# Peptides against a protein of PDB entry 6B4J, part 121

Target 1, 315 residues: chain A of PDB entry 6B4J
Amino acid sequence: DITMQWYQQLQDASMQCVLTFEGLTNSKDSQAKKIKMDLQKAATIPVSQISTIAGSKLKEIFDKIHSLLSGKPVQSGGRSVSVTLNPQGLDFVQYKLAEKFVKQGEEEVASHHEAAFPIAVVASGIWELHPRVGDLILAHLHKKCPYSVPFYPTFKEGMALEDYQRMLGYQVKDSKVEQQDNFLKRMSGMIRLYAAIIQLRWPYGNRQEIHPHGLNHGWRWLAQILNMEPLSDVTATLLFDFLEVCGNALMKQYQVQFWKMLILIKEDYFPRIEAITSSGQMGSFIRLKQFLEKCLQHKDIPVPKGFLTSSFWRS

## One batch from the design tools (peptide; made by RFdiffusion4, then SolubleMPNN)

Design b1_p20_2_s3 (from b1_p20_2, 11 letters changed)
Fold by OpenDDE base, seed 2:
Structure b1_p20_2_s3 (fold): chain B 315 residues (1-315), chain A 20 residues (1-20)
Amino acid sequence: as target 1 above (315 residues)
Amino acid sequence: MEESEKIRKELEEAYKKLLE
């Protein structure tokens, strides 16, 4: 399976990255520990500062992240920090930065859907300049949300139930699995972030170049989803999330093909979703239904709420 | 990275045909 090969390759690369900076992370030296913490903060704090307030502030954050990844010193917590402070510093920062982007999908976007766009445009811009960060973003995303690949993890013989639940993307703490609503909320946030990344380009970069992970991956994702059996509640939820965020962009890019796909969803795939939807899961199903019906009726998909406008970049 | 890129391109080509 080519999809699983891709998934595994990214996971392997991520694991190799962790091994590469193991010297930094496992060091007992006080100075190394200090450097590690400084680098971790320098990598993650700027991402947490991303907001919808002003384009100028977003540019400052981008420039800071790019400077850090370029080996330049940056100010963090009142101190000058550089990846050159340790031989494994760059690898560590790339990994932690990518992890933080995905975490913002899992937490911030999950709670505030509009936050997807400013986070995504920074992530996309950084990915363009630093491809390794992009691969690590995918690796983190795929691990936390296998539905972003997409694939449905299967239970293997001898596997602990908790491990299987974690593979499905659930958080398990103290032998308690998270509630379904919280799980879906986190998955939604990550899918929405991904859907935003694949359509956005950093406006101050070389926009004539091909997007490193563009809308063609959105098309692939949809195709793969439609070729899979629907999963109860999950498929309806994430399909809606994906289409709400990037449906307009896909419509513009693929035009007639996009509408054929949308009709296929309504006529062929929707009944399959319905067949596995319980009464307690009708909310997600109905939401998807209403969205599809509205889009087909109006022959239009609205620009998603929170989409960055020209006025945002002038602020 | 080269292998990842190759696999990615193969996926894109394969799935593009599914919805044509």
Scores: peptide ipSAE 0.026, ipTM 0.626, DockQ to the pose 0.082; fails the geometry check
Fold by OpenDDE base, seed 5:
Structure b1_p20_2_s3 (fold): chain B 315 residues (1-315), chain A 20 residues (1-20)
Amino acid sequence: as target 1 above (315 residues)
Amino acid sequence: MEESEKIRKELEEAYKKLLE
């Protein structure tokens, strides 16, 4: 399966990256430890500072991240930090940066859906300039949220239940699996972030270039989902999340084809979701139903709440 | 990276077929 090959290739690249900077991460040298911590902070703090407050601040954050990845010194924690401080510094920073972007989807976007857009536009812009960061974003995203690929991990003979649960994206701590609502919340955040990334371009970049991971991947994702058997609660939840965030963009891009797909979802796929939906899962089901019905009735998908406007970039 | 790029290209071609 080509999708699974893609998944595995990204995971392998991610693992290889980790092995590459193992010397930095496992060093007992005090200076190396200091460099590691400084680089980790320099890579992650700017991402955590991303907000919906002002476009000018977002640009400053972007410039800082780009400078760091370009081998330039940046100020972090009152110190000058550069990836050139260690031969493995760039690989380490790229990995940690990508990890942090996905973590913001998992945590910040999960709690505040509108946060997807400022995070995504920075991620997209960085991806244009640093393709390896983009691949690592996908690797982290796919590992934490297999549904972003999408695929449903299967239980294999001899596998521990906890390992299977982790493969499905659940957090398991002290032999206790994460509650379904928390799980879905995290998955929703990551899917929403992904849906935002594929449609956004950094406005101060070269827009003449093709998006490194654009809306065609959104179309693919939908197509793949529709070719899969629905999973109870998960499919209804994430399909809604995805369409709410990038449905408007997909509509504009694919026009008639998009509406054909939406009709297919409503008429053919939605009944399959309904058939596997229990009474306790009606919330996600009803939300998806209402969304589809409204969109089809009005022949429009609204611009998502939190979408970055021209006024944002002038602030 | 090269293998990833190859796979990505193959996927993109597959996506185009889905749009037909």
Scores: peptide ipSAE 0.023, ipTM 0.601, DockQ to the pose 0.078
Fold by OpenDDE base, seed 3:
Structure b1_p20_2_s3 (fold): chain B 315 residues (1-315), chain A 20 residues (1-20)
Amino acid sequence: as target 1 above (315 residues)
Amino acid sequence: MEESEKIRKELEEAYKKLLE
């Protein structure tokens, strides 16, 4: 189907990227190894420094990342680092940067939902200036969280159980599968990050340009989810996460159509979720139900906690 | 039910257009 083709295309592009910088990553040359490590640090450290503290700090981080991607030297670890140090440097940095953004969704956002917004606005801004980074973000995101596509991976004949579990997004270590709560927490973080990316624009960019991966993709995601059979616990969890983060933005963008969609969820999709929800999984279902009922009752979706305000950008 | 189906169809169409 079209969704799977899109997924595969992004994965293929990501794989091709890896192959492109293989010379850098597999080099036994000491200088090449040094360059690799410097580039990796330069690409990832700024992302790890993203916080909710101040807009000015966020701008500095953005500028550093953009400078690096633009072939300018940046200071990292007390050294001047540039992607021009190696012919494969740019591809490597783009890949590692994209990977790190998704990892911040998986880790930081998973633990601190408010962190989605500062990470997302930087990611969105970088994506606007560097489309390849955006594609790689999607590739990494889709691989770690197939529900962000969305699709539900299927078990194929001859597949090892562990491989199937990994395809579903579970971490498997020493033949032990990740606990469901941890799995959902990580998936939630990535979905929340994605939901934030699609609605945020870097305020210091060219705002006249169309968002490279905007709210229309949020609408697409919802459309696809609602046209899929729900997955136990996962669908209720991630649908809530998504709506909590970008529901307000979707409401503003799609107005009446958005409310029709919410009604569809309430009247048609909730019963389907309920039918596959066990007694032990009612928590996620109830949370989604309560959220939706509240929104429908008040005819409003609240602005998500952590949403970046004008005051943040003046700080 | 009819309204829900209509909405679902509209969403599907919108989804397809987005991926084109």
Scores: peptide ipSAE 0.026, ipTM 0.678, DockQ to the pose 0.646; fails the geometry check
Fold by OpenDDE base, seed 4:
Structure b1_p20_2_s3 (fold): chain B 315 residues (1-315), chain A 20 residues (1-20)
Amino acid sequence: as target 1 above (315 residues)
Amino acid sequence: MEESEKIRKELEEAYKKLLE
């Protein structure tokens, strides 16, 4: 399976990255520990500062991240920090940065859907300049949200239930699995972030180049989802999230083919979702149904709330 | 139904090409 090979390749690359900077992370040397902490802060704090407030602030954040990844010194916590302070510094920063982007999907976007766009445009721009960060973003995303690949992890003989639950993306703490609503909220955030990344380009980059992970991957994702059996509650939820965020962009890109796909969802895929939807899960199904019906009726998919406009970049 | 199957196959083929 090509999809699974791709998934595994990214996971392997991520694991190899961790092994590469293990010396830095496991060092007992006081100076190494300090460097690690400084690098971690330099990588993650700018991402946490991303907001919908002003384009100028977003540019500053982008420039700081790019400078750090380029081996230039940056100011962090009142100190000058550079990846050159340690031989494993760059690998470590790339990994932690990618991890943080996905965490923002899992946490910030999950709670505030509009936050997907400013986070995504920075991630996309950094990915364009630093492909390894992009691969690591995918690796982290896929591991936390296998539905972003998409695939459904399977229970293997002899596997502990908790391990299977973790593979599905659930958090399990003290032998307690998270509630379904919290799980779906986190998955929604990550899918929305992904849907935003694939359609956004950093406006101050070379936009003549091909998007490193563009809308064609959105089309791929939909194609794969529609060729899979739906998963109870999950499929309806995430399909809605995805289409709400990138449906307008897909419509513009694929035109008639997009509408054919949308009709296919309504006529063929909906009944399959409905068949596995319990009475307690009808909310997600109804939401998706209403969205699609509205879009088909109006022959339009609205621009998602929070989409970045020219006015944002002038602020 | 026939049209739906056609669309599904087209999408699948597009997906495969993307991953090649």
Scores: peptide ipSAE 0.028, ipTM 0.691, DockQ to the pose 0.659; fails the geometry check

Design b1_p20_2_s4 (from b1_p20_2, 10 letters changed)
Fold by OpenDDE base, seed 3:
Structure b1_p20_2_s4 (fold): chain B 315 residues (1-315), chain A 20 residues (1-20)
Amino acid sequence: as target 1 above (315 residues)
Amino acid sequence: SEESKKIREELKKAEEELLK
């Protein structure tokens, strides 16, 4: 399976990255520990500062992240920090930065859907300049949300139930599995972030270049989802999330083909989703149905709430 | 429908080509 090969390749690359900076992470030296912490903060704090407030602030954050990744010193926690402070510093920062972007999907976007766009545009811009960060974003995303690949993890012989639950994306703490609502909320956030990344370009970059992971991957994602059997509650939820965020962009790019796909969802895929939807899960299904029906009726997909406008960039 | 089947097949092909 080519999709699974791609998934595994990204995971392997991510694991190799971790091994590369193991010396930094496992060091008992006080200076190395300090450097590690400084680098971690320098990589993650700017991402946490991303907000919908002003385009100018977003640019400052982007520039700071880019500077850090470029080997330039940046101010963090009142100190000058550079990836050059340790030979493994760059790999470490790239990994932690990518991890943080996905975490913002998992946490911030999950709680505030509109936050997807400012986070995504920074991530996209950084990805354009630093492809390795992009690969690591995918690796982290895929690991936390296999539905972003997409694939549905299967139980393997000899696997512990908790491990299987984790593979499905559930958090398991003290042998307690995460509640379904919280699970779906986190998955939704990550899918929304992904859907935003694939459509957004950093406005101050070389826009003539091809998006490093553009809407074609969105089309692929939809294609793969539609060719899979739906998963109870998950498919309806995430399909809605995806379409709400990037449906407008896909519509503009794929036009007639996109509408054919939406019709396919309504006519062929909805019944399949419905067949596996329990009474307690009807909320997600109904939401998707209503969204799709509205879009088909109006022959339009609305621009998602929180989409960055020209006025945002002038602020 | 036959049309739906065709669309699904086309989507599958597109997905496969993208990942090559």
Scores: peptide ipSAE 0.099, ipTM 0.788, DockQ to the pose 0.608
Fold by OpenDDE base, seed 2:
Structure b1_p20_2_s4 (fold): chain B 315 residues (1-315), chain A 20 residues (1-20)
Amino acid sequence: as target 1 above (315 residues)
Amino acid sequence: SEESKKIREELKKAEEELLK
């Protein structure tokens, strides 16, 4: 399967990256440990500072991240930090940065959906300039949320139940599996972040170039979902999340083709979702239903709440 | 429906071409 090959290729690249900076991460030298921590903070703190408040602040954050990835010194924790401080520094920073973007989807976007857009536009802009960071973002995203690929992990003979649950994206701690609501919340955040990334371009870059991972991947994602059996609660939830965030952009891009797909979802795929939806899961189902019906009735998909406007960039 | 099947196949083909 070509999708699984792509998934595995990204995972392999991510694993290889980890091996590359193992010397830095496993060092017992005090100076190396200090460098590691400084680099980790320099990679992650700027991402955590991303907010919906002002475009100017977002630009400052972007510039700081880009400077760090470009081998320039940046100020972090009152110290000058550079990836040149260690030969494995760049690989480490790229990995940790990518990981942090996905964590923001998992945590911040999960709780505050509007946060997807400022995080995504920074991620997209960094991806454009640093393709390896983009690949690592996908690798982290796919591992935490296989539904972003999409595929449904299968139970293998001899596999522990907990490991299978983790493969499905659940957190398992002390032999306790995560509650379904928390699981879906995290998955939603990551899908929303992804849906935002594929449609946004950093406005201060060369926008004449093709998006490194654009709306064509959104179309691919939908195509794959529609060719899969729906999963109880998960499909209804994530399909809604995806369409709410990037449906307007897809509509504008694919026009008649998009509407044909939306009709297919409503008339053919939606009944299949309904057939596997229990009474306790009707919330997600109804939300998707209402969204689809409204969009089809109005022949429009609204711009998502939190979408970055020209006024944001002037602030 | 047969029409729905056709649309899904077309979408799948597009996906495959993208990932090549």
Scores: peptide ipSAE 0.092, ipTM 0.782, DockQ to the pose 0.581
Fold by OpenDDE base, seed 4:
Structure b1_p20_2_s4 (fold): chain B 315 residues (1-315), chain A 20 residues (1-20)
Amino acid sequence: as target 1 above (315 residues)
Amino acid sequence: SEESKKIREELKKAEEELLK
């Protein structure tokens, strides 16, 4: 399966990256530990500072991240920090940065859906300039949310139940699996972030270039989802999340083909989702249904809440 | 429907081409 090959290649690259900077992460040297912590903070703090407040602030954050990745010194925690402080510094920073972007999807976007857009536009812009960060974003995203690939992990003989649950994206702590609502919330956040990334371009970049991971991947994602059997609660939830965030962009890009796809979802895929939806899971199904019915009725998909406007960039 | 199947097949082909 070509999709699974792609998934595995990204995971392998991510694992190789970890191995590359293992010397830095496992060092017992006090100076190395300090460098590691400084680099980690320099990579992650700017991402955590991303907000919907002002475009100018977002630009500052972007510039800081880009400078760091470019080998320039940046100020972090009152100290000058550079990836050149250690031979493995760049790999480490790229990995941690990518991880942090996905964590923001998992945490911030999960709780505040509108946060997807400012995070995504920075991620997209960084990805354009630093493709390896983009690959690592995908690797982290795919690992935490296999539905972003999409695929459904299978239970293999001899596998521990907890490991299978983790493969499905559940958090398992002290032999307790995460509650379904929390799981879906985290998955939603990551899918929404992904849906935002594939449609957004950093406005201060070279916009003549093709998006490194653009809307065509959104179309691919939908195509794959629709060719899979629905998963109870998950499919309805994430399909809604995805379409709410990038449906408008897909509509503009694919036009008639997009509407054919929506009709396919309504006429063919809905019954399949319904068939596996229990009475206690009707909420996600109903939400998706209402969304699609509204869109089809109005012949329009609304611009998602939190979408960045020209006024945002002037602030 | 048969039409729905054709659409899904078309979408799948597009996916495969994208990932090559």
Scores: peptide ipSAE 0.108, ipTM 0.794, DockQ to the pose 0.591; fails the geometry check
Fold by OpenDDE base, seed 1:
Structure b1_p20_2_s4 (fold): chain B 315 residues (1-315), chain A 20 residues (1-20)
Amino acid sequence: as target 1 above (315 residues)
Amino acid sequence: SEESKKIREELKKAEEELLK
């Protein structure tokens, strides 16, 4: 399976990255610990500062992240911080930065769907300049949300139930599995972030270059989802999230082919989703149904709420 | 329907081409 090979390659690259900076992370030396903490803060704080307030502030955040990744000193917590402070500093920062982008999907976007766009445009721009960060974003995303690949993890003989639940993307703490609603919110946030990344380009970059992970991957994602058996509650939820965020962009890009895909969902895939949907899960199904019916009726997919406008970039 | 089957096959081919 080509999709699973791709998944595994990204996971292997991520694991190799962790091994590369293990000396920094496992050091008992006080100076090394300080450097690690400073680098971690320098990598993650700017991402947490991303907001929908002003384009100028977003540019400042982008420039700071790019400067850090370029080996330039940046101010963080009142200190000058550089990846050159440790030989493993760059690998560590790239990994932690990528992890933080995905975490913002998991937390911020999950709670505030509109936050997907400013986070995604920064992530896309950084990915364009730093491809390794992009690969690590995918690795983190795929591990936390296998549905972003997409694939459904299977229970293997001898596997602990908790480990299987974690593979599915659930958080398990003190032998208690995460509630389904919280799980779906986190998955939704990550899918929405991904759907935003694949359609957005940093406006101050060289737009003549091909998007490093563009809408063609969105088309692939949809194609794969439709060729899989639906999963109860999950498929209806995430398919809606994905289409709400990037459906307009996909419509513009693929035109007639996109509409054929939507018709396929309505006529062929809906009955399959319905067949596995319990009475308690009808909310996600109904939401998807209403969205698709509206889009097909109007022959249009609305621009998602929170989409960055020209006025945002002039602010 | 046969039409739906053809569309699914086309989508699958597109996916395979992208991942090559």
Scores: peptide ipSAE 0.102, ipTM 0.787, DockQ to the pose 0.635; fails the geometry check

